# Ledger of designs, part 37: peptides against a protein of PDB entry 6B9H

Target 1, 151 residues: chain A of PDB entry 6B9H
Amino acid sequence: AELCESLLTWIQTFNVDAPCQTVEDLTNGVVMAQVLQKIDPAYFDENWLNRIKTEVGDNWRLKISNLKKILKGILDYNHEILGQQINDFTLPDVNLIGEHSDAAELGRMLQLILGCAVNCEQKQEYIQAIMMMEESVQHVVMTAIQELMSK

## One batch from the design tools (peptide; aimed at target 1 I127 M142 I145)

Design b2_p25_3_s1 (made by RFdiffusion4, then SolubleMPNN; from b2_p25_3, 12 letters changed)
Fold by OpenDDE base, seed 1:
Structure b2_p25_3_s1 (fold): chain B 151 residues (1-151), chain A 25 residues (1-25)
Amino acid sequence: as target 1 above (151 residues)
Amino acid sequence: KEEEERRRKEQKKRTKEFFEQLLAS
């Protein structure tokens, strides 16, 4: 999906340790977890990150387990830190991500992470970084943000 | 092509303005 493609490009700007070149690279949640740690290392600290299993391989059950933890982390972060500033009524189906590498649902997951970035304490830096990306990516990101903050 | 280019420029402008406003929020 276009959303996933653009947000994957955005995710790649974080230069995390885990491979993040393809949609499938993101399905185990490791990249997403590392990105979240960069967004707010005080909340998504090393203890939190260590709960995400890295030895996942193609085990969809382990992928789903990781993704559920990440989704919970995002939702808790939104509630506890961001004050519910992002709308989460359209939650991603982590089962489809883990089992089928569903790009559309992965896009929704990355969209939630985007919401964290543009609402966190360092939101200025992340917004400015987005403004330096290609226009096509910026447009998709804009739309994604608008959707998150809409009622 | 001119019309397409105009639309692209307008979209770029709108996008930039959006993020500038977001920075100010």
Scores: peptide ipSAE 0.662, ipTM 0.920, DockQ to the pose 0.911
OpenDDE base, seeds 2, 3, 4, 5: peptide ipSAE 0.659, 0.658, 0.660, 0.661; ipTM 0.919, 0.918, 0.919, 0.919

Design b2_p25_3_s2 (made by RFdiffusion4, then SolubleMPNN; from b2_p25_3, 13 letters changed)
Fold by OpenDDE base, seed 1:
Structure b2_p25_3_s2 (fold): chain B 151 residues (1-151), chain A 25 residues (1-25)
Amino acid sequence: as target 1 above (151 residues)
Amino acid sequence: SLEEELERQKQLEETRQFFQELLAQ
């Protein structure tokens, strides 16, 4: 999926410790959790991150468990910190991500993380970083942000 | 083509403007 491809490229700019080269690399949620910690380490602190299982292998049940925690974290962050600026009209299906590595649903999850980045305290830095990415990627990211912030 | 290039430039400018406006918020 185009959205997932562009946002995977965006995720890679965070230079997290976990492997993040493929869609499959993201399905266990570890990369996403580490990215969220970079976005707001005060909220997504070590205690929060430690709830995410790092050695899940191909166990899709454990993947889904991680993804559910991450999704909850994002939604709570949106409500508690961002003031509900993210449109969660259509939430990603974490079951499809964990069990089937569904790229479209993964893209939706990454889109929510994008929403966190462009609304957080350091949003200026993240926006400026996006503006340095490939033009085609910027366009997709713009569209994704517009969808999130639409009322 | 010229038309394609013009459209590309238009999209680039719109994208730039979007993020500039986002930065201003």
Scores: peptide ipSAE 0.647, ipTM 0.917, DockQ to the pose 0.921
OpenDDE base, seeds 2, 3, 4, 5: peptide ipSAE 0.645, 0.644, 0.645, 0.645; ipTM 0.916, 0.915, 0.916, 0.915

Design b2_p25_3_s3 (made by RFdiffusion4, then SolubleMPNN; from b2_p25_3, 12 letters changed)
Fold by OpenDDE base, seed 1:
Structure b2_p25_3_s3 (fold): chain B 151 residues (1-151), chain A 25 residues (1-25)
Amino acid sequence: as target 1 above (151 residues)
Amino acid sequence: SERERREREERRKKTREFFEKLLAS
């Protein structure tokens, strides 16, 4: 999916510790959790991050468990910190991500993380970083943001 | 192609304007 590929490229700019080269690399949620911690380390603190299981391997049940925690974290962050600036009526299916590495649903999850980045305290820095990316990626990111903020 | 170049430039322009506006919001 175009959304997933572009946002994967965006995610890679965070230079997290976990491998983040493929869609499969993201399905356990570890990369996403580390990205969220970078976005807002006060909210997604070490205690929060420690709830995300590492060394999941191919265990899709553990993947789904992590992804559910991450999704909850994103939604809570949106409600508690961002003031519901992100339209979350269309939520990703974490079961499809965890069990089948569904790129489309993963893209939706990454889109929610994008929403966190462009609305967080350091949104200026993240927006400016996006503006330095390739045109094709910027365009997809723009569309994704527009979708998030539309009613 | 020239057409593709123009299209990319237009998308780039619109995208830049979007993010500049977003920065100002």
Scores: peptide ipSAE 0.689, ipTM 0.936, DockQ to the pose 0.883
OpenDDE base, seeds 2, 3, 4, 5: peptide ipSAE 0.686, 0.686, 0.688, 0.685; ipTM 0.934, 0.934, 0.934, 0.933

Design b2_p25_3_s4 (made by RFdiffusion4, then SolubleMPNN; from b2_p25_3, 10 letters changed)
Fold by OpenDDE base, seed 1:
Structure b2_p25_3_s4 (fold): chain B 151 residues (1-151), chain A 25 residues (1-25)
Amino acid sequence: as target 1 above (151 residues)
Amino acid sequence: MEEERREREERRRETREFFEQLLAS
């Protein structure tokens, strides 16, 4: 999916420790968790990150478990810190991500993370970084943000 | 292609304006 592809490119700019080259690399949630920690290390602290299992392999049950924790973290962050600025009416199906590497649903998950980045304390830096990306990626990101902010 | 260039420039302008406004929000 175009959304997933563009947001994968965006995720790669975080230079996290975990491999993040393919859609499959993101399905265990480890990259996403590390990105969230970079976005707000006070909220997504080491204790939170340690709840995400890193040695998952191809175990889709463990992937889904991680993804559920991450999704909960994102939603809690939105409600507790961001003041519910992100529209979470349509949540990603983490089962499809974990079991089938569904790119469309993964894109929706990454979109929620994007919402965290552009609304967090360091939103200025993240927005400026997005503005330095390729025009095609910026356009997709813009559309994704607009969708998040619309009610 | 010239048309492709113009389209990219337009999208660039559109996104720049969007994010500039987002920065100001």
Scores: peptide ipSAE 0.673, ipTM 0.926, DockQ to the pose 0.787
OpenDDE base, seeds 2, 3, 4, 5: peptide ipSAE 0.670, 0.670, 0.669, 0.670; ipTM 0.924, 0.924, 0.922, 0.924

Design b2_p25_4 (made by RFdiffusion4)
Pose (drawn by RFdiffusion4):
Structure b2_p25_4 (pose): chain A 151 residues (1-151), chain P 25 residues (1-25)
Amino acid sequence: as target 1 above (151 residues)
Amino acid sequence: SQEETEELLEEFIDSVEERKETSEE
């Protein structure tokens, strides 16, 4: 905890098309998919993004379907591009995100996305950008990075 | 490449931690 909201502020720095003001705004997977495209458009390309349904509303089943595709993409990216540098022992429970808007599980998903950003080809720029954020957010990001980089 | 990434992240963590310790003092 104290992960989800700090990482929400970080997500907001991407200024993606979909709304990203609340925890609920993240539960359908669209903001997360758009952020991943910004992190690595060569991997999370348009063909990949097309698989993420927009206009999900309150349909938690579709939220879960989207989130499973997002998580599948993150895990594949970790294996195929990042050499398994992101710790994936504990997977976020995407069913709880969709069924209960579970912010803690959402924080874990956002931590995996942060892991992608700090290990991608543009990691220098993403780290420099974090260094400009509020100290409270930087501290939480620091803790999140320590966890996700450890073995 | 992975070692360079690790060093970069260590430098980020050390910088943030040093500022946090100075502020607490």

Design b2_p25_4_s1 (made by RFdiffusion4, then SolubleMPNN; from b2_p25_4, 12 letters changed)
Fold by OpenDDE base, seed 1:
Structure b2_p25_4_s1 (fold): chain B 151 residues (1-151), chain A 25 residues (1-25)
Amino acid sequence: as target 1 above (151 residues)
Amino acid sequence: SMEETKKLLQEFIEKVEKKREEKEK
């Protein structure tokens, strides 16, 4: 999906330790968790990150478990820290991500992470970073931000 | 603040749209 591909490119700018070259690389949630820690290390601290299991391989049940924890973390962060700025009217189906590597649903998940970045304490830096990306990617990211902030 | 966040995002959107318009000329 176009959204997923562009947001994958965006995720790659975080330079996390976990591999993040393909859609499949993101399905276990490890990259997403590491990105969230970079966004707000005080909230997504080491204790939180340690709840995300590494080395899950192809075990889709473990993937889904990680993804559910991440989604919960995002929703809690939105409620507790961001003042409910993220539009969560349509939540991603983490079962489809974990079991089938569904790119469309993964894109929705990454969009929520984007919402965290553009609403966090360092929002200015993340916005500036997006403005330095390739134009076609900027367009998709901008549209995704608009959708989140339209409500 | 929430208002400040929306302002920053709006400025971002405007800048991106401006760049697109310039390239389309």
Scores: peptide ipSAE 0.234, ipTM 0.744, DockQ to the pose 0.854
OpenDDE base, seeds 2, 3, 4, 5: peptide ipSAE 0.096, 0.083, 0.102, 0.112; ipTM 0.612, 0.604, 0.614, 0.616

Design b2_p25_4_s2 (made by RFdiffusion4, then SolubleMPNN; from b2_p25_4, 15 letters changed)
Fold by OpenDDE base, seed 1:
Structure b2_p25_4_s2 (fold): chain B 151 residues (1-151), chain A 25 residues (1-25)
Amino acid sequence: as target 1 above (151 residues)
Amino acid sequence: SSAETQKLLQEFIEKVEKKRREKLA
């Protein structure tokens, strides 16, 4: 999916430790968890990160477990820290991500993370980083942000 | 502020879309 591909490119700008070259690399949630920690290390602290299993392999049950924790973290962060600035229009199906590597649903998950980045304390820095990306990627990313926060 | 961020994002989106339309014209 176009959304997933563009947001994968965006995720790669974080330079996390976990492999993040393909859609499949993101399905275990480890990259996403590391990105969230970079976005807000005070909230997504080491204790939170340690709840995400890093040795998952191809175990789709463990993938789904991680993804559920991440989704909960995002939703809690939105409620507790961001003041529910992100619209809860459609939640990603983490089962499809973990079991089938569904790119469309993964795109929705990454979109929620994008929402966290552009509403966090360092929001201006993340906006500037997006503005420095390739134009076609910028279009998709900015459209995704607009979708999240428009009433 | 959140309002300022939204304004900036909207302006950027409009700018990118304008350029895209110009390239296709």
Scores: peptide ipSAE 0.090, ipTM 0.667, DockQ to the pose 0.509
OpenDDE base, seeds 2, 3, 4, 5: peptide ipSAE 0.047, 0.044, 0.042, 0.042; ipTM 0.595, 0.602, 0.592, 0.593; seed 2 fails the geometry check

Design b2_p25_4_s3 (made by RFdiffusion4, then SolubleMPNN; from b2_p25_4, 14 letters changed)
Fold by OpenDDE base, seed 3:
Structure b2_p25_4_s3 (fold): chain B 151 residues (1-151), chain A 25 residues (1-25)
Amino acid sequence: as target 1 above (151 residues)
Amino acid sequence: SSQETKELLQEFIEKVKKKEEEKLK
């Protein structure tokens, strides 16, 4: 999926500790959790991060459990901190991500994280960073931002 | 400000879209 590929490239700019080279690398949620902590370490603090299981292997049930926690964190962050600026009319199916590594649904999940970045305290810096990315990636990412913030 | 950032983002989005459309011609 084009959205997932572009957002994977965007995610890689965070330089998190967990491997994030492939779609499969993102399906356990560990990279996502580490990215969210970078976005807002006061909200996604160490206590929150410790709720995410890091040693899941190929256990899709544990992947789904992590993804559900992350999705809840994103939605709570949007409501409590961002003032519901993200349109969540279509939520990602975390079951398809965890069990089948569905790239389309993963793209939707990463899009929500993108929404956190472009609405957080450091929104200006994240937008500027996107503006420095490869043009083809910029197009997809910026379109994804517009979709998230539209009513 | 948040409003200024949104405006800059929108301007950039439109610029990028225009360039992509030109490449497809």
Scores: peptide ipSAE 0.044, ipTM 0.619, DockQ to the pose 0.474
OpenDDE base, seeds 1, 2, 4, 5: peptide ipSAE 0.044, 0.026, 0.026, 0.025; ipTM 0.616, 0.564, 0.560, 0.569

Design b2_p25_4_s4 (made by RFdiffusion4, then SolubleMPNN; from b2_p25_4, 10 letters changed)
Fold by OpenDDE base, seed 1:
Structure b2_p25_4_s4 (fold): chain B 151 residues (1-151), chain A 25 residues (1-25)
Amino acid sequence: as target 1 above (151 residues)
Amino acid sequence: SSEETKKLLEEFIQKVQEKKEKKEA
């Protein structure tokens, strides 16, 4: 999936501690949680991050549990902090991500995180960072942002 | 401001799209 591949590249720019080289690396939600903390550490604080299980392995049930918590966090953040600036067009199926490593659904999940970044307090810095990425990746990422914010 | 950021985003999206279309033409 083009969306997932480009957003994986974008996620890698955060330089989080957890492995984030492949689609499979993202399926347990640990990378996504660490990225969200970087986006807004006041909201996604240590207490929030500690709810995400880090030792998941191949347990798809634990993956789904983490992903559900992350999705809830994103939706709550959008409502409470961002003022519902992200259009709720289609929610990712976290079951398909956790159990089957579905790249398309993972792309939708990462797209929501992208929405958080470009609407947070440091939105300008994240937009500038995207503007410095490889052109083909820029196109996909910016299109994804436009889709989220357009009514 | 938020409006300025939004404008910058939209301008960038347009520029990227235009460049891609030119390469494909």
Scores: peptide ipSAE 0.097, ipTM 0.668, DockQ to the pose 0.507
OpenDDE base, seeds 2, 3, 4, 5: peptide ipSAE 0.033, 0.027, 0.044, 0.059; ipTM 0.584, 0.577, 0.590, 0.612

Design b2_p25_5 (made by RFdiffusion4)
Pose (drawn by RFdiffusion4):
Structure b2_p25_5 (pose): chain A 151 residues (1-151), chain P 25 residues (1-25)
Amino acid sequence: as target 1 above (151 residues)
Amino acid sequence: DEEEEELQERAETFMQEIHDHIAAS
């Protein structure tokens, strides 16, 4: 905890097309998919993004379907591109995100996305950008990175 | 240019503090 909201501020720095003002705005997976495309457009390309349904509304089943696809992409990216540098022992429970808007599980998903950003080809720029954020957010990001980079 | 060098030093220090913390754990 204290992870989800700090990482929401970080997500907001990407300025993706989909709304990203609230925890609920993240529960359908569209913002996350758009952020992943910004992190690595060579991997999270248009063919991949097309699989994420937009205009989900309150359909929690579709939210879960989208979130499973996102998590599948993150895990594949970790394995195929990042050499398993992101700790994936505890997977976020995407069913709880969809069924209950569980911010803690959402925070874990956002931590995996942060892991992608700080280990991708543009990791220098993403880290430099974090260093410009509010100190309170930087501290939470620091803790999140320590956790996700440890073995 | 001096501001970019200062930001980079801060970024490296930040990442090194993470590495040190992980190594100490």

Design b2_p25_5_s1 (made by RFdiffusion4, then SolubleMPNN; from b2_p25_5, 10 letters changed)
Fold by OpenDDE base, seed 3:
Structure b2_p25_5_s1 (fold): chain B 151 residues (1-151), chain A 25 residues (1-25)
Amino acid sequence: as target 1 above (151 residues)
Amino acid sequence: SEAEKELQEKAEAFMQEVQDALAAA
């Protein structure tokens, strides 16, 4: 999906330690967790990150477990820190991400992370980074932001 | 630099758009 591919490109700008070259690299949640820690290390601290299993291989059950934790973290962050500014009416199906590497659902997951970035304390820096992206990718990212904020 | 100023202005404009969208939500 175009959303997933564009947001993968966006995720790569964070330069996290975990491999993040392909859609499959994102399905275990490790990259997403590390990105969230960069967005707000006070909330997504080492204790939170340590709950995410790093050695999951192709075990889709472990992937789903990680993804559920990450999704909960995002939703809690939105509620507790961001003041429920992210539209959570359409939640990603983490089962489809973990078991089938569903790009559409993964895109929705990354979209939620995007919502965290553009609403966090350092939102200005992340918005500036988005403005420097290739125009086609930037367009998709900006559209994704608008969808998150519209209720 | 001038390029940096232009980028900053674009970023600020985008920030305002985001804030406006949040307020309208």
Scores: peptide ipSAE 0.079, ipTM 0.660, DockQ to the pose 0.465
OpenDDE base, seeds 1, 2, 4, 5: peptide ipSAE 0.064, 0.079, 0.072, 0.045; ipTM 0.661, 0.662, 0.654, 0.627

Design b2_p25_5_s2 (made by RFdiffusion4, then SolubleMPNN; from b2_p25_5, 10 letters changed)
Fold by OpenDDE base, seed 2:
Structure b2_p25_5_s2 (fold): chain B 151 residues (1-151), chain A 25 residues (1-25)
Amino acid sequence: as target 1 above (151 residues)
Amino acid sequence: SSAQEELQKKAEAFMQEIQDAIAAA
């Protein structure tokens, strides 16, 4: 999916420790958790991060477990910290992500993370970084932001 | 190029719109 591909490129700009080269690399949630920690380390602190299982391998059940925790974290962050500035109109199906590496659903998950970035304390820095991205990727990312902010 | 500059301006304007929306939320 175009959304997932562009947001994967965006995710790669965070330079997290976990491998993040492919869609499959994101399906266990470890990269996403590390990105969220970079976005707001006070909220997504080490205690929160430690709840995410890192040695998952290809166990899709463990992937889904991680993804559910991450989704909950994102939604809680949006409610508790961001004040519901992001619409949760379409939640990702984490079962499809974990079991089938569904790119469309993964894209929705990454879009929620994008929403966290552009609404967090360092939103200006993330917005500026997005403005410096390659045009085709930038367009998709900007459109995704607009969709999240539309009420 | 001129085309590249125009794209940059459009992007900046759009991002400003997003920032304004965030501030108003």
Scores: peptide ipSAE 0.047, ipTM 0.640, DockQ to the pose 0.232
OpenDDE base, seeds 1, 3, 4, 5: peptide ipSAE 0.040, 0.040, 0.041, 0.038; ipTM 0.631, 0.629, 0.629, 0.634

Design b2_p25_5_s3 (made by RFdiffusion4, then SolubleMPNN; from b2_p25_5, 11 letters changed)
Fold by OpenDDE base, seed 1:
Structure b2_p25_5_s3 (fold): chain B 151 residues (1-151), chain A 25 residues (1-25)
Amino acid sequence: as target 1 above (151 residues)
Amino acid sequence: SEFEEELKKKAEEFMQEVQQKIAES
């Protein structure tokens, strides 16, 4: 839960259009998709974003569908653009996120997005922004980055 | 790769600082 809460705070710094105040707000993947577009709009372009259903409500099947697309996008981005710089140590269970709002698995998902941010073209800017976050949040985020980069 | 190593270093240093702060409190 600590990872998820800290990364939620990090996600909120992107100021996306979709609601992103609670863990539940992230379970449909819309916020995550909008964040990824900000990270790399050339790769996660409008065509990609349009594949994510925005009117999901509490339909866990639609949530899972969105989350699967996002996870695939992240993995493809890592392979095609980032050159597999992020260690794929543990993949999030998107079924648990969509159906049960599992905070631990959501944390893993957000950690992968964090990996995209710290390896993208604007990686230095994102690192600088993280270094200016509240200390307790910064600690968790930096630990999460180190975990991704370590073998 | 140089960036990744520097990032790891920064993360490690930050974690060390946090540990030190906790120990001093």
Scores: peptide ipSAE 0.028, ipTM 0.567, DockQ to the pose 0.073
OpenDDE base, seeds 2, 3, 4, 5: peptide ipSAE 0.027, 0.025, 0.027, 0.024; ipTM 0.568, 0.559, 0.570, 0.552

Design b2_p25_5_s4 (made by RFdiffusion4, then SolubleMPNN; from b2_p25_5, 11 letters changed)
Fold by OpenDDE base, seed 3:
Structure b2_p25_5_s4 (fold): chain B 151 residues (1-151), chain A 25 residues (1-25)
Amino acid sequence: as target 1 above (151 residues)
Amino acid sequence: SSMEEELQKKAEEFMQKVQDAIAAA
């Protein structure tokens, strides 16, 4: 999916420790968790990160468990820190991500993380980073932001 | 330089668009 591929490229700019080369690399949630920690290390602290299982392999049940924790973290962050500025009307189906590596649903998950980045304390830094991306990717990312912010 | 100024202008415009979208939420 175009959204997923563009946001994968965006995720790669964070240079996290976990492998993040392919869509499959993101399905266990480890990369997402590490990205969220970079976005707001005070909220997504080491204690929060330690709740995410790192040795998941192909166990889709463990993937889903991680993804549910991450989704909850994002939603709580939106409510507690960001003041619910992100539209959560259409949430990603983490079951489809974990079990089937569904790119469309993964894209929606990454879109929520994008929402965290553009609303966090360091929003200017992340907006500037997006500006440095390839133009076609910028377009997709910006469209995704606009969709999140519109209610 | 002229190129640097142009990039800065584009970045500011992009940031403004994002901020406007956030404010409209």
Scores: peptide ipSAE 0.053, ipTM 0.612, DockQ to the pose 0.400
OpenDDE base, seeds 1, 2, 4, 5: peptide ipSAE 0.043, 0.045, 0.050, 0.036; ipTM 0.617, 0.611, 0.646, 0.616; seed 1 fails the geometry check

Design b2_p25_6 (made by RFdiffusion4)
Pose (drawn by RFdiffusion4):
Structure b2_p25_6 (pose): chain A 151 residues (1-151), chain P 25 residues (1-25)
Amino acid sequence: as target 1 above (151 residues)
Amino acid sequence: SQEEERDHILDSIQESIDERREEEE
């Protein structure tokens, strides 16, 4: 805890098309998919983004379907591009995100996306950008990075 | 190594926080 909201502030720095003001705004997976495309458009390309349904509303089943596709993408990216540098022992429970808007599980998903950003080809720029954020947010990001980079 | 890269990232972030605190003083 204290992970979800700090990482929400970080997500907001991407200024993606979908709304990203609340925890609920993240539960359908669209913001997360758009952020991943910004992190690595060569991997999270248009063909990949097309698989994420927009205009999900309160349909938690579709939220889960989208989130499973996002998590599948993140794990594949970790394996194929990042050489398994992101710790994936504990997967976020995307069913709890969809069924209960579970912020703690959402925080875990956002931590995986942060892992993608700090290990991608543009990791220098993403780290430099974090260094400009509020200290409270940087400290939480630091803890999240420590966890996700450890073995 | 992966550990050295992680520690470097965390140290760089901590050093930027410390420099910002000194400038505020």

Design b2_p25_6_s1 (made by RFdiffusion4, then SolubleMPNN; from b2_p25_6, 11 letters changed)
Fold by OpenDDE base, seed 3:
Structure b2_p25_6_s1 (fold): chain B 151 residues (1-151), chain A 25 residues (1-25)
Amino acid sequence: as target 1 above (151 residues)
Amino acid sequence: SQEEETQRIIDEIEEAIRRRRELRE
């Protein structure tokens, strides 16, 4: 999906330690967790990150478990820190991500992370990063942000 | 407000895109 592809490119700008070259690389949640820690290390601290299991391989059950924890973290962060600024009426289906590597649902998950980035304390840093991206990616990211704020 | 802040973000991105297009063409 175009959303997933563009947001994958965006995710790559974080330069996390975990592999993040393909959609499949993101399905275990490790990259997403590391990105969230970069976004707000005080909230997504080492204790939180340690709850995400690494080296899950192809175990889709473990992937789903990680993804559920990450989704909960995002929602809690939105509620506790961001003041519920992200429209989450339609949540990503983490089962489809973990079991089938569903790009559309993964894109929705990454969109929520985008919402965290553009609303966090360091939002200006991430806005600047988006402004430096390729035009087609910028367009998709912009549209994704607009959708998040739409109520 | 947060909506105003978000709109500012969108406007900045749109402006950046516009400037880049003008430089390439």
Scores: peptide ipSAE 0.101, ipTM 0.664, DockQ to the pose 0.827
OpenDDE base, seeds 1, 2, 4, 5: peptide ipSAE 0.099, 0.097, 0.091, 0.089; ipTM 0.655, 0.660, 0.649, 0.650

Design b2_p25_6_s2 (made by RFdiffusion4, then SolubleMPNN; from b2_p25_6, 13 letters changed)
Fold by OpenDDE base, seed 2:
Structure b2_p25_6_s2 (fold): chain B 151 residues (1-151), chain A 25 residues (1-25)
Amino acid sequence: as target 1 above (151 residues)
Amino acid sequence: SQEEYTQQIIEQIQQAIEERRLLRE
């Protein structure tokens, strides 16, 4: 999916420790958790990160478990810290991500993380990073932001 | 407002795209 491909490129700019080259690399949630910690280490602190299992392998049940925790973290962050700036629309199906590596649903998950980045304390830093990306990626990111922020 | 902030973000990115286009000419 175009959304997932562009946001994967965006996620790679965070230079997290976990592998993040393919859609499959993101399905266990470890990359997403590490990205969220970079976005707001005070909220997504080490205690929160330690709840995400890192030794998952191909166990889709463990992937789904991690993804559910991450989705909850994002939604809680939106409510508690961001002041509900992210619009309440169709949430990603983490079961499809974990069990089937569904790129469309993964794209929706990454879109929520994008919403966190452009609304967090260091929002200007992440906006500037987006401004330096390839134009085709920028267009997808812009559309994703508009969809996420529109009520 | 949220709408104003969203528009601000979009305008910043649009401006960056335009500036890069001009640099390629």
Scores: peptide ipSAE 0.291, ipTM 0.788, DockQ to the pose 0.940
OpenDDE base, seeds 1, 3, 4, 5: peptide ipSAE 0.261, 0.265, 0.186, 0.263; ipTM 0.768, 0.772, 0.714, 0.771

